# Peptides against a protein of PDB entry 5HB3, part 12

Target 1, 150 residues: chain A of PDB entry 5HB3
Amino acid sequence: RQMQDRCMSEYNQRIRNAPEGSIDPFRMACYKIIGRCDLSNRSLDGLQTDVNDWIWLQFNLARETDRSLELAGESYGLAELQASIREIGLKHFPKTAAEDTNGSFGMFFYLQILAGMFEQAIAYLYPFSYVDAVHFAIALTYYGLLRPVD

## One batch from the design tools (peptide; aimed at target 1 R42 I88)

Design b1_p13_3_s2 (made by RFdiffusion4, then SolubleMPNN; from b1_p13_3, 6 letters changed)
Fold by OpenDDE base, seed 4:
Structure b1_p13_3_s2 (fold): chain B 150 residues (1-150), chain A 13 residues (1-13)
Amino acid sequence: as target 1 above (150 residues)
Amino acid sequence: MNKELYSLLKDWN
């Protein structure tokens, strides 16, 4: 907690007091990652990042903590991440194989798997790749991660 | 594909 408080303090101080153009984006990224600063903005501003970096950051920032202990009243856990992934899926990913022009369905499936949304992931993958969906379903069931309907 | 997707996601809050 002490470290998080220090990170938050430094982060806020730099945002408020740093001269224009003097902010080191790597330093700010460190505060964001280590201190979970500014959970309302889950991006690494000023850095050249890709989709994998974004994904990594989302999961890194998502923590199951006592909400009463979170700084600045901001909470971001697995439930919020899952909600975000659902919303992203609805807005930006194909719903059917006919809509998939660039093969992006795999990325959404990947996001759902990472977020533990196994039933939704299998259901989504099924119309795009039947064989893969069945293989993943078998594996997930074997490990007790997918709940078969009895 | 990744660049386009990232452009959509980077501002996702």
Scores: peptide ipSAE 0.257, ipTM 0.855, DockQ to the pose 0.710
OpenDDE base, seeds 1, 2, 3, 5: peptide ipSAE 0.244, 0.254, 0.124, 0.245; ipTM 0.850, 0.853, 0.766, 0.852; seed 1 fails the geometry check

Design b1_p13_3_s3 (made by RFdiffusion4, then SolubleMPNN; from b1_p13_3, 4 letters changed)
Fold by OpenDDE base, seed 1:
Structure b1_p13_3_s3 (fold): chain B 150 residues (1-150), chain A 13 residues (1-13)
Amino acid sequence: as target 1 above (150 residues)
Amino acid sequence: MNKELYEKLKDWN
């Protein structure tokens, strides 16, 4: 808690008081990751990042914490991440094989798997790649992550 | 694909 409070204090101080162009984006990134500062803005500003960095950040920030320890109104756990992934899927990924022009369905499948949305992931993958969906379903079942419907 | 997707996601909040 002490470390988090310190990170938050320094983060807020720098955002408010730092001269233009003097902010070290890597330092700010450290505060964001370690201190979970400003969870409403889950981006690394001023850094050259890619989709993998974005994914990593989202999952790194998603933590189950005691709500009593979080600042009022700032909760970001697995449930919120899963909700975001659902919305992202609806807006930015193909819903059917006919809509898939660039093979991006695999990335959405990947996001769902990472988020533990196993049933939804398999259901989504099935119309795009039957064989892959079956193989993943078998593997997930083997590890007890997918419950077969009795 | 990844670059285009990133451009869509980077401002997602």
Scores: peptide ipSAE 0.429, ipTM 0.906, DockQ to the pose 0.733
OpenDDE base, seeds 2, 3, 4, 5: peptide ipSAE 0.422, 0.419, 0.428, 0.420; ipTM 0.904, 0.903, 0.906, 0.903

Design b1_p13_3_s4 (made by RFdiffusion4, then SolubleMPNN; from b1_p13_3, 5 letters changed)
Fold by OpenDDE base, seed 1:
Order: structure tokens, then C-alpha cells, then sequence
Structure b1_p13_3_s4 (fold): chain B 150 residues (1-150), chain A 13 residues (1-13)
């Protein structure tokens, strides 16, 4: 709690008071990650990032905490992340194999797996790659992560 | 994931 409060204080102070161009983006990133500052903006501004950085950040920031300890409107847990992934899927990923022009279906499958959306992930993958879907289903079932239908 | 897709995702909030 103390660390988080300090991070938030410094983060907010710098955003408001720092001269233009004087902000160290790496330092701000540290505050965002460690202090979970500004959860409404889940990006690393001023840094050159890629998709892996983005994915890592989303999952790193998603934590189950007592909502009473968070500022109003700044709840970001697994449920919110899963909701975001669903929306991202609807907007930016192919719905069918016929729509897939660049093989991006695998990335959406990957996101769903990371988020623990195992049933949805397998269901999504199945029309794109039957063999892979079956193999993942077997593995997930073996580890008790996928519940087979009776 | 291609660059275009990432550009769409990076600002996702």
C-alpha cells in the first residue's frame, strides 16, 4: 500500500508538473507497472513497444485486489481483461477461416489461452485448425483446465 | 501479429 501510494503520488506529480520533454518514459513505466498507476491507460507511452510488450503489460496489470483499496473506476482484474479480449476479438480478429488473410487467428487463440478462456479458445481455433484444436483440447483436459462435455 | 494489428491494439483501453 505504501509503495503504491508513493508511486501514484510521484506519477501524478510528474504528469502534471514536469516540463515538456523532461519526463523519463522508463521511470513512468515503472510507476505504472509497480504502482498500477492510471489503469485507464494501459500503455507505455513514449516507449517503443511491440505486441509482446502490450500483452505482458495487460496481464501484469490485471490483478485481483480488494476493490475497496482501489480508486473508484480503477478496477482491472482478470474479468475485465477477459472482457477486453472478447471485444478485441470481435473487432480485430477473423471470425471464420474464410476471413483470415494473414494467419492472425493464432494470436487471438493465444490471448484467450493466456486469459484462461480455454473453452472459447478451443471453440475458436477448431474451424481454423482442427488438428491443433484437438491437441490443445487433449492437453487442457489432461491438466484439468478444460471441462469435457459428457 | 502484424504491425497494423498492433497499432490498433496499443491504444486499447
Amino acid sequence: as target 1 above (150 residues)
Amino acid sequence: MNKELFEKLKDWN
Scores: peptide ipSAE 0.264, ipTM 0.850, DockQ to the pose 0.656
OpenDDE base, seeds 2, 3, 4, 5: peptide ipSAE 0.262, 0.234, 0.255, 0.231; ipTM 0.851, 0.841, 0.848, 0.838

Design b1_p13_4 (made by RFdiffusion4)
Pose (drawn by RFdiffusion4):
Formats: sequence, structure tokens, C-alpha cells
Structure b1_p13_4 (pose): chain A 150 residues (1-150), chain P 13 residues (1-13)
Amino acid sequence: as target 1 above (150 residues)
Amino acid sequence: MEELEEQIRNERP
């Protein structure tokens, strides 16, 4: 309780609203991670990072809590992470094979798998490669990670 | 492919 309050306030007063270009980029990153400060802007600004660093941060900041009472601020768990993966799909990735030329649909499928969006990930992949979709579904069904129809 | 990766990297909540 104490550390979360001190860390959150310290980050807002002495880092976010501090002179720009004065605070080490990695330090700001360490506070965002350790204290989960500013869950509204989950980026690694000021660092030479790639898409995998961004993906990692989304999951790194995610935490699951019992759905019974409030959290300090807004919650960020698997549900919110999935909602974010969904919008990235509509905005940046194709749904039909005609919209894809480079083979990028695989990235969105990979993202949906990471987020546990198994039903949606398989349904998304089937139009691009039914063979891979069929077998990935077999792999998931074997462990019980695919909700079948009654 | 790289342009798309960069767009995903700069994606905002």
C-alpha cells in the first residue's frame, strides 16, 4: 500500500511532470514496470525497442485480480489486453487472403494466441491457411483450450 | 512487413 502510493506519486510529480530530457529513459521504464505507473500509456518511449518489446510490456503490466472488489485506479488484466488486441486487428491486419500479400496475418494470429483468444485465433487463421488452423485447433483441443459447440 | 511492425510498435491504448 505504502510503496504503490509513494511510487505512483513520485512518478507523476518528479518524472512525468519533470523537465523533459532530464530523466533517464530506462529509469522511467523501470518505474512504469515496477510500480505499474500510467497503465493508460503502455509504451517504451525513448528506447530503441521493437514490436516484441511492445507486446511484452502489454503482458508484463497485466495482472489478474479476483472479480469481487475495486483496484486503485483502472484495472488492467487479460480482459483489457484482449480488447486492445482486437482493435489492433481491425485497424492494422487483414481478414481475407485478398487483403494480405506479405504473410503478415500470422502476426495477428500470434498475438491472439498469446492473449488466449484461442477461438478467435483459429477462426481468423482458417481463411489464410485452413491446414494450419485445423491442426492448431487439434493441439489446443487436446489440452482443453478450445471451446467447442454443443 | 517492417512498416507494419513499426506501426504496431507505436500503437497507443

Design b1_p13_4_s1 (made by RFdiffusion4, then SolubleMPNN; from b1_p13_4, 8 letters changed)
Fold by OpenDDE base, seed 1:
Structure b1_p13_4_s1 (fold): chain B 150 residues (1-150), chain A 13 residues (1-13)
Amino acid sequence: as target 1 above (150 residues)
Amino acid sequence: MDKLLEELRNWKN
């Protein structure tokens, strides 16, 4: 808690008082990750990031905490991340194999797997790549992550 | 991919 409080203090002070362009974005990123600062902005400002960076950050910020202990707007857990991934999927990824123009279905499958949305991930992958879907289903079942339907 | 990245950077719940 002491480290978190210090990170939040430093983060807020720098955002408010630092001259424009003087802030080290990597330093701010460290404060944000360690302190879980400003959960309403789940991005690394001033850094060139990709999808892997984004999803990594989301998981680092996500925590299962008692909502009664969090300030309004500070609740961010796995459920919220999963909801975001669903929405991203609806907006930016092909819904069917016929809509796939660039093979981006694999990225959405990947995001769903990382978020523990195993049943949805397999169901989504199946029409795009039958063989891969079956292999992942077998593996997930073996590890008890996928529940076979009786 | 670029459009996706832009939206992810601005993504808000």
Scores: peptide ipSAE 0.273, ipTM 0.844, DockQ to the pose 0.444
OpenDDE base, seeds 2, 3, 4, 5: peptide ipSAE 0.265, 0.256, 0.268, 0.266; ipTM 0.840, 0.837, 0.842, 0.841

Design b1_p13_4_s2 (made by RFdiffusion4, then SolubleMPNN; from b1_p13_4, 7 letters changed)
Fold by OpenDDE base, seed 4:
Structure b1_p13_4_s2 (fold): chain B 150 residues (1-150), chain A 13 residues (1-13)
Amino acid sequence: as target 1 above (150 residues)
Amino acid sequence: MEKLLEELRNWKD
């Protein structure tokens, strides 16, 4: 708690008081990650990041806390992350194999799997790669993560 | 991919 509070304090102080261009983006990233600072902005400003960096950050920031204990507006858990992934999928990833020009379907499948959206992930993958979808479905079922509908 | 990354960097709920 003390460390988190200190990170938040330093983060806020730097954002407010640091001269333009003097902010070390890596230092700010550290504060954001450790302190969960400014959860409304779930990005690493000033850093070149890829999709893996983004999703990694989302999971690091996501917490299942009693909503009653979180400050109003700072709730970010798995449900919110899943909602974001769903929205990203609708906007940026192919819906059908015919729309897939770059093979990007695998990335969206990957994101859904990471977020525990197993049923949706399998359903999505199926039209793109039948064989892979079946293999993942079997594996997920074996581990009790996918419940087959009787 | 670039468009996606740009949106992810600016992602708001």
Scores: peptide ipSAE 0.258, ipTM 0.850, DockQ to the pose 0.447
OpenDDE base, seeds 1, 2, 3, 5: peptide ipSAE 0.257, 0.198, 0.254, 0.256; ipTM 0.849, 0.824, 0.849, 0.850; seed 1 fails the geometry check

Design b1_p13_4_s3 (made by RFdiffusion4, then SolubleMPNN; from b1_p13_4, 6 letters changed)
Fold by OpenDDE base, seed 4:
Structure b1_p13_4_s3 (fold): chain B 150 residues (1-150), chain A 13 residues (1-13)
Amino acid sequence: as target 1 above (150 residues)
Amino acid sequence: MEELLEKLRNWKD
């Protein structure tokens, strides 16, 4: 708690008071990751990152905390992450195979799997890759992660 | 991939 409070304080102080161009993006990233500062902005600004870094950050920041203990009043847990992934899918990923020009469907499938959205992931993958969807469905069912409707 | 990253970063907009 003390560390988080300190991170938040330093983060806010730097954002507000640091001269333009003087902010070390790595230091700010540390505050973001360790202190979970400014959960509304889940990006690492000023750093060269890739999609995997972005994904990692989303999941790293997601915590199931007692809402009563969250200092900043910002709750970001698995449910919020799942909601975000759903919205991202609707906005930025192909809905049908005909819309998929870049093969990005696999990335959205991957995001859903990581978030535990197994039923939705399989349903999404099915029209893009029938064989893969069936294989994943079998595996997920075997591990008790997918419940077949009787 | 860069285009996708930009979309992901700004997905709320």
Scores: peptide ipSAE 0.471, ipTM 0.919, DockQ to the pose 0.501
OpenDDE base, seeds 1, 2, 3, 5: peptide ipSAE 0.465, 0.463, 0.465, 0.464; ipTM 0.918, 0.917, 0.918, 0.917

Design b1_p13_4_s4 (made by RFdiffusion4, then SolubleMPNN; from b1_p13_4, 7 letters changed)
Fold by OpenDDE base, seed 4:
Structure b1_p13_4_s4 (fold): chain B 150 residues (1-150), chain A 13 residues (1-13)
Amino acid sequence: as target 1 above (150 residues)
Amino acid sequence: MDELLEKLRNWKN
């Protein structure tokens, strides 16, 4: 808690008081990751990152904590992450195979799987890749993560 | 991939 408080304090101080262009993006990234500062902005600004880095950050920041213990009233857990993924899917990923021009459906499937949205993930994948959807469904069922309907 | 990253970073907009 003390460490988090310090990170938040320093983060806020720098954001408010630092001259334009003087902020070290690596330092800010440290505050973001370690201190979970400014959870409304889940990106590493000023750094060269890729999609995997972004994904990693989303999941790294997600914590199941008592809301009363969250600093500044910001909460970001699995439920919020799942909600975000749903919204991202609606906005930025293909809904049908006909809409998929770059093969990005796999990335959205991947996001859903990581977030534990197994039923939705299988349902989404099925029209894009029948064979893969069936294989994943079998595996998920075997491990008790997907419940077959009687 | 770069385009996708930009979309993801700005998904709230």
Scores: peptide ipSAE 0.449, ipTM 0.904, DockQ to the pose 0.504
OpenDDE base, seeds 1, 2, 3, 5: peptide ipSAE 0.442, 0.440, 0.443, 0.443; ipTM 0.902, 0.901, 0.902, 0.902

Design b1_p13_5 (made by RFdiffusion4)
Pose (drawn by RFdiffusion4):
Structure b1_p13_5 (pose): chain A 150 residues (1-150), chain P 13 residues (1-13)
Amino acid sequence: as target 1 above (150 residues)
Amino acid sequence: TTLNIEAATTLLS
């Protein structure tokens, strides 16, 4: 309780609202991670990072809590992470094979798998490659990670 | 990529 309050306030007063270009980029990153500061802007600004660093951060900042009472601020768990993966799909990725030329649909399938969006990930992949979709579904069904129809 | 899998597996577990 104490450290979360001190860390959150310290980050807002003496880092976010501090002179720009003065605070080490990595230090700001360490505070965002350790204290989960500013869950509203989950980016690694000022660092030479790639898409995998961004993806990692989304999960790294995610935490699951019992759905019974409040958290300090807004919650960020698997549910909110999935909601973010879904919008990225509509905005940046195709749904039909005609919209894809480079083979990028695989990235969105990969993202949905990471987020546990198994039903949606298989349904998304089938139009691009039914063979792979069929077998990935077999792999998931074997461990019980695919909700079948009654 | 490995790090993403590890992070996602940790959260899903």

Design b1_p13_5_s1 (made by RFdiffusion4, then SolubleMPNN; from b1_p13_5, 7 letters changed)
Fold by OpenDDE base, seed 3:
Structure b1_p13_5_s1 (fold): chain B 150 residues (1-150), chain A 13 residues (1-13)
Amino acid sequence: as target 1 above (150 residues)
Amino acid sequence: WERNREAAERLLA
C-alpha cells in the first residue's frame, strides 16, 4: 500500500505540475502499472503500443477485489475487462465474414480467448473459420473450459 | 477427424 500511495502521489504531481514536454512516458507508465493510477484511463499515453501491449496492460490492471471497499469508478476486474473486449469487438471488428476485409477476425478471437470468453470466442470464429473453430472447441472441451449448452 | 468434428458440432449446437 505504501508503494501504491507513493506512485499515485508522484503520478498526480507530475500530471498537474510537470513542465510541458518534460514528462517521461515510461516513468508514467511505471506509475500507472505499479500504482494502478487513474483506472479510468487504461492506456499508456506517449508510448507506441500495439494490441498485445494493450491487452497485457488490461490484465495487469485487472484485480478481483471486494467491490464494497473500492471507490466508484475504481473497480476494474475480469468482468470489466470482458465488457471492454465486447465493446471493442462491436466497434472495430467484423461481425460477419462478409464484412471481413483484412482478416482482423482472428485478433478479436484471440482477445476473447485471453479473456476467458470461450463460448463467445468459438461462436464468433465459427462463421469465419469453421475448421479452426471446431479444433478449438474440441481442445477447450477437453480441458473443461468450454461449457456446452444443455 | 470426422468423428471429432461431429462431436465438437454437438457441443456447439
Scores: peptide ipSAE 0.009, ipTM 0.378, DockQ to the pose 0.032
OpenDDE base, seeds 1, 2, 4, 5: peptide ipSAE 0.015, 0.015, 0.006, 0.007; ipTM 0.383, 0.382, 0.316, 0.325; seeds 1, 2 fail the geometry check

Design b1_p13_5_s2 (made by RFdiffusion4, then SolubleMPNN; from b1_p13_5, 7 letters changed)
Fold by OpenDDE base, seed 3:
Order: C-alpha cells, then structure tokens, then sequence
Structure b1_p13_5_s2 (fold): chain B 150 residues (1-150), chain A 13 residues (1-13)
C-alpha cells in the first residue's frame, strides 16, 4: 500500500508538472506497473510496444483479490481484460479469412486463450483453420476447460 | 460452437 501510494504520487506529479519531453517513459512505465497507476490508461506511453508487451501489461495490471484496496472506478480484473480483448478483436483483427492478409488471426486466438476465453477462441479460429480449431477444442474439452453449454 | 462440437464428435468417433 505505501509503495503503491508513493508510485501513484510520483506518477501524477510527473504527468502534471514535468516539462514537455522531459518525462522518462521507462520510469513512468515502472510506476504504472508497480503502482498500478492510472488503470484507465493501460498503455505505456512513449514506448514502442507490441502485442506481447500489451498483453503482458494487462495481466500485470489485472487483479481479482484486492479490489477493496483500489479506488472506486479503478477496478481492473479478468472480466475487464476479457472485455478489452473483445474490443480490440473487433477493431484490429480480421473477422474472416478473407480479411486476413498477414496471418494476424493467430495472435487474436492466442490472446483469447491467454484470457481464458476458450469458447470464443475456438469459435474465432474455426473459419481460419478448421483443423486446428477442432484439435484445440478436443484438447480443451479433455482438460475440462470448454463450457459447451455457454 | 455447435459446428465445432459436431466436428469434434466426428473425429472422436
């Protein structure tokens, strides 16, 4: 708690008072990660990041057990992460095989799997790779991870 | 999902 408060204080102070261009983006990233600062903005500003960096950050920021310590409106758990993944999928990933020009469907499938969105992941993969979707479905069923009733 | 289940059942049969 004390560490989080300190990080948040420093983060806010720098955002508000630092001259333009003087902010160390790596330092700000550290505050965001360690202090879970400004959960409404779940990105690393001033840093070039890829999808792996993004998803790693999301999981690091997500918490399920300690909502009581978070300020009102700053709750971010698995459900919110899953919602974010759905939104990103709708905006940035191909919806059909015809829209897929660079094979990015695999990344969105991967993101959904990481987030425990197994049914959605399989449903998404199916039109891109029928065989793979079926194999993953079998495997997930074997481990009891699929909920076919849902 | 029903299509996937059907396909899976076919493969497992």
Amino acid sequence: as target 1 above (150 residues)
Amino acid sequence: WEKVLEAAQKLLS
Scores: peptide ipSAE 0.031, ipTM 0.483, DockQ to the pose 0.029
OpenDDE base, seeds 1, 2, 4, 5: peptide ipSAE 0.026, 0.024, 0.008, 0.025; ipTM 0.491, 0.485, 0.322, 0.488; seed 1 fails the geometry check

Design b1_p13_5_s3 (made by RFdiffusion4, then SolubleMPNN; from b1_p13_5, 8 letters changed)
Fold by OpenDDE base, seed 5:
Parts: sequence; structure tokens; C-alpha cells
Structure b1_p13_5_s3 (fold): chain B 150 residues (1-150), chain A 13 residues (1-13)
Amino acid sequence: as target 1 above (150 residues)
Amino acid sequence: WEKVLEAAAKLLA
């Protein structure tokens, strides 16, 4: 808790008081990650990041804590992460095979798998890659992770 | 899911 408080303090102080252009984005990233600072903005400003960096950050920031102990704006768990993935999926990934021009469907499938959205992931993958969807479905079922519905 | 399960069954047979 003390370390988190210090990170939050330093983060806020630098955001408010640092001269423009003087902020080390890597240092700020460290504060954000370690201190879980500013959970309303789950991005690393000033850094070139890809989807892997993004999802890594999301999982690092996500915590299953007693929400009653957290400020309303600081609640970020698996459910919120899953919601974010759904939202990003709707905005940035192909919905149908006809819309897929660059093979990005695989990344969205991957994100859903990481987030434990197994049924949604398989359902999504099926029209893009039937064979892969079946193989993953078999594996997920074998491990009791997939709950098929009609 | 029925199609997936059917396909899975075929692959496992």
C-alpha cells in the first residue's frame, strides 16, 4: 500500500507539475503499472505500443479486489477487462470473414482466449477458421473450460 | 455449437 501510494503521489505530481516535454514516459509507465495509477486511462502515453502491450497492461492493471474498498473509478477486474475486449472487438476487428483483409481475426480470438471468454472466442473464430475453432473447442471442452450452448 | 460438437466428434472418431 505504501508503495502504491508513493507511486500515485509521484504520478500525480509529475502529471501536474512537470514541464511539458520533460516527462519520461517510461517512468510514468512504471508508476502506472506498479501503482495502478489512473485506471480510467489504461494506456501508456508517450510510448509506441501494440496490441500485445495493451493487453499485457490490461492484465497487469486488472485486480479482483473487494470493490467496496476501491474508489468507484478505480475498479478494474476481469469483468471490466472482458467488457473492454468486447468493445475493442466491435470497433477494431472484423465481424465476418468478408471483412477480414489482414487476418486480424486471430488477434481478437487470442484476446478473448486470454480473457477467458472461451465460448465467445470459439463462436467468433468458427466462421473464420472452422478447423481451428473445432480444435480449440475440443481442447477447451477437454479441460472443462468450454460450456457449449445452443 | 451443435456444428462444432459434431465436427469435434468426427475428429475424435
Scores: peptide ipSAE 0.027, ipTM 0.516, DockQ to the pose 0.029
OpenDDE base, seeds 1, 2, 3, 4: peptide ipSAE 0.007, 0.020, 0.024, 0.021; ipTM 0.306, 0.502, 0.479, 0.495

Design b1_p13_5_s4 (made by RFdiffusion4, then SolubleMPNN; from b1_p13_5, 9 letters changed)
Fold by OpenDDE base, seed 5:
Structure b1_p13_5_s4 (fold): chain B 150 residues (1-150), chain A 13 residues (1-13)
Amino acid sequence: as target 1 above (150 residues)
Amino acid sequence: WDKVVRAAEALLA
């Protein structure tokens, strides 16, 4: 708690008071990650990041146990993470095989799997790759992670 | 995905 408070304090102080261009983005990233600062902005400003960095950050920031200690407006758990992934999927990933030009469907499938959205992930993957969808479904079913549809 | 689930279940049976 004390460390988080210190990170939050330093983060806010630098955001407010540091001269433009003087902020070390890596230091700010450390504050955000360790202190879970400014959960409304779940990105690393000033750093060149990819989707792997993004999802890594999301999981690092997501908490269920610490929600009671957080500001109500900045609650971020698995449900919110899943909602974010759904939103990102709608905006940035192909909806059908016909829309897929670069094979990015696999990344969205991957994100859904990481977030425990197994049924949605399999449903999404099926029209892109039947074989892969079946293989993952077998594994997920074996571990009792895949539920029958209503 | 229900088709995939059924296929998976059948293969595991």
Scores: peptide ipSAE 0.028, ipTM 0.482, DockQ to the pose 0.034
OpenDDE base, seeds 1, 2, 3, 4: peptide ipSAE 0.026, 0.025, 0.025, 0.022; ipTM 0.490, 0.490, 0.460, 0.460; seed 2 fails the geometry check

Design b1_p13_6 (made by RFdiffusion4)
Pose (drawn by RFdiffusion4):
Structure b1_p13_6 (pose): chain A 150 residues (1-150), chain P 13 residues (1-13)
Amino acid sequence: as target 1 above (150 residues)
Amino acid sequence: SDPTAFMEEVNAA
């Protein structure tokens, strides 16, 4: 309780609203992670990072809490992470094989799997490669990670 | 939180 308050306030006053180019980029990153500061902007600005670093941060900052009472600020769990993966799908990735030339649909399928969007991930993949979709569904169904129809 | 630049690189690869 104390540390979250001190860390959140410290980050806002003496880092976010501090002279730009003065604070170490990695230090700001360490505060965002340790204190989960500014869950509204989950980026690694000022660092040489790639898409995998961005993906990792989305999960790293995610935390699950019992759905019974409030959290300090806005919650960020698997539900919010999945909502973010969905909009990235509509904006950046194709739905039909005609829209894909480079084989990029695999990245969105990979993202949906990471987020546990198993039903949506299989349904998304089937039009691009029904063979792989069929077998990945078998792998998931075996462990019980695919909601079947009644 | 915007991955646009990364997703453009993935789609161009």

Design b1_p13_6_s1 (made by RFdiffusion4, then SolubleMPNN; from b1_p13_6, 7 letters changed)
Fold by OpenDDE base, seed 1:
Structure b1_p13_6_s1 (fold): chain B 150 residues (1-150), chain A 13 residues (1-13)
Amino acid sequence: as target 1 above (150 residues)
Amino acid sequence: SDPSEFLEKIRAS
């Protein structure tokens, strides 16, 4: 707690007093991940990142065990992440094969799988690639992640 | 920034 409070204090001080672009992006990342500072901003400015970096960050920020210790508005868990991915899908990814212009359906499938949205992921993939959807369904069932239909 | 915008950028690349 003492460390977290100190991180929060330093973060707030730098945000208020430091010139724009002068804060080390890696230091800022440390404040966010370790200090749980400003969790409403779930991006890392000034760093070259990809989708894997983004999802890694989301998982690190999504802590259900420490929710009661966080400030109001900075609580974020797996359920909230899943909700975010759902909204991202609705806004930025194709809903049908006819809407798919660049083959991006696979990325949304990937994000859903990582977030544990297995049933939704399979349902989404099926109209784009029947064979792949069936194979993933079998695999997920084998590992006990997808419930078989009785 | 909006993570949705970030993902859109990645998807478009």
Scores: peptide ipSAE 0.047, ipTM 0.736, DockQ to the pose 0.512
OpenDDE base, seeds 2, 3, 4, 5: peptide ipSAE 0.042, 0.039, 0.037, 0.037; ipTM 0.722, 0.713, 0.708, 0.708; seed 5 fails the geometry check

Design b1_p13_6_s2 (made by RFdiffusion4, then SolubleMPNN; from b1_p13_6, 6 letters changed)
Fold by OpenDDE base, seed 1:
Structure b1_p13_6_s2 (fold): chain B 150 residues (1-150), chain A 13 residues (1-13)
Amino acid sequence: as target 1 above (150 residues)
Amino acid sequence: SDPSEFLAKVRAA
């Protein structure tokens, strides 16, 4: 707790006093990941990141906070991440094969799988690729991640 | 920053 408090103090001091762009982006990333500073900003500015970097960051920031410590603070867990993925899907990914000009449906499927949204992922993939959807459904069922309907 | 905007940039890249 003391280390976290020191990290927060240093982070706040640097944001307020350092010229814009002078702070090492990697150091800022460390403050965010280790110190859990400024969790409302889930992007790493100044770093070249890809989708894998983004999702990795989201999982690191998402912690199962014991619901009992409803400290009025910004709690970000798996449920909130899943909600974010749903929102991203609605805004930026094709809903039908006819809307898919860039073949990006696979990326959204991938994000849903990583976020544990298995049923939704299969349902989404099915109209784009029947064969792939069936294969993933079989695999997920085998590992106990999909409940077969009796 | 909206993560949706970030993902859109990555997709375009």
Scores: peptide ipSAE 0.060, ipTM 0.753, DockQ to the pose 0.477
OpenDDE base, seeds 2, 3, 4, 5: peptide ipSAE 0.040, 0.049, 0.043, 0.045; ipTM 0.717, 0.728, 0.728, 0.733

Design b1_p13_6_s3 (made by RFdiffusion4, then SolubleMPNN; from b1_p13_6, 6 letters changed)
Fold by OpenDDE base, seed 4:
Structure b1_p13_6_s3 (fold): chain B 150 residues (1-150), chain A 13 residues (1-13)
Amino acid sequence: as target 1 above (150 residues)
Amino acid sequence: SDPSKFLEEIRAS
């Protein structure tokens, strides 16, 4: 892709020649998303972002190719994203209703759903809101997204 | 924990 090649070329040039902080953050975002430059940094520095922006970026940066076919030793796909979300949950979200002070359990449920972690999401939500968990379980099952228990 | 702190952690990494 010519556009991608151009972005990579420009990125490499600018990162070496431009003073730090002189490059427009949106331009850098374009180099990252379109040119797939510097994917080790999975954030958009200089831009105010929220959870939705973050998860959107992670999906866009995730590799769409088969990892086994890549020459690079490091790759980041859906599995790695799911692992990241699990770690985020362990560190930053309530594990029980007793730990919930501001109702943030819903956000973690949301992140898990977006990442396709449906069974885990329902299991997580259940002790916080039985009714909501059941309703989502029914809906996910209806659309063939929730797997049956073994 | 404050759930918003994960964004700060990601930005710092």
Scores: peptide ipSAE 0.055, ipTM 0.735, DockQ to the pose 0.127
OpenDDE base, seeds 1, 2, 3, 5: peptide ipSAE 0.053, 0.053, 0.053, 0.051; ipTM 0.734, 0.735, 0.734, 0.735

Design b1_p13_6_s4 (made by RFdiffusion4, then SolubleMPNN; from b1_p13_6, 7 letters changed)
Fold by OpenDDE base, seed 5:
Structure b1_p13_6_s4 (fold): chain B 150 residues (1-150), chain A 13 residues (1-13)
Amino acid sequence: as target 1 above (150 residues)
Amino acid sequence: SDPSKFLQEVRNS
């Protein structure tokens, strides 16, 4: 808690005193990840990141703790992450095979799996690849991760 | 292109 308070203090001081973009992006990343500063901005500016880096960051920022216990005053848990993934899917990923020009359906499937959205992931994958959907469904069921869809 | 657009949107959000 004391460390987090120090990080917040330093972050606030730097934001106030330093021009935008003048702070080392890696230092900013440390403030966000370790200090949990400015969690409303869930990206790292000035860093070259890929989808894996992004999802890693989302999981690190996501906390299933009581909001009252979070020093940052912002709550972002798995449920919020799942909601974000759903929204991203609706905006940026194909809904049907006919819309898929770049094979990006696999990436959205991957993101859903990582976020624990197993039923939705299988349902999404099915129209793109029946065989793959069945294989994953069997595997997920075997490990007790997939429930029958009502 | 879609993944790239996604990443850009996420970075801008």
Scores: peptide ipSAE 0.058, ipTM 0.735, DockQ to the pose 0.116
OpenDDE base, seeds 1, 2, 3, 4: peptide ipSAE 0.047, 0.047, 0.047, 0.053; ipTM 0.729, 0.733, 0.729, 0.729; seed 3 fails the geometry check

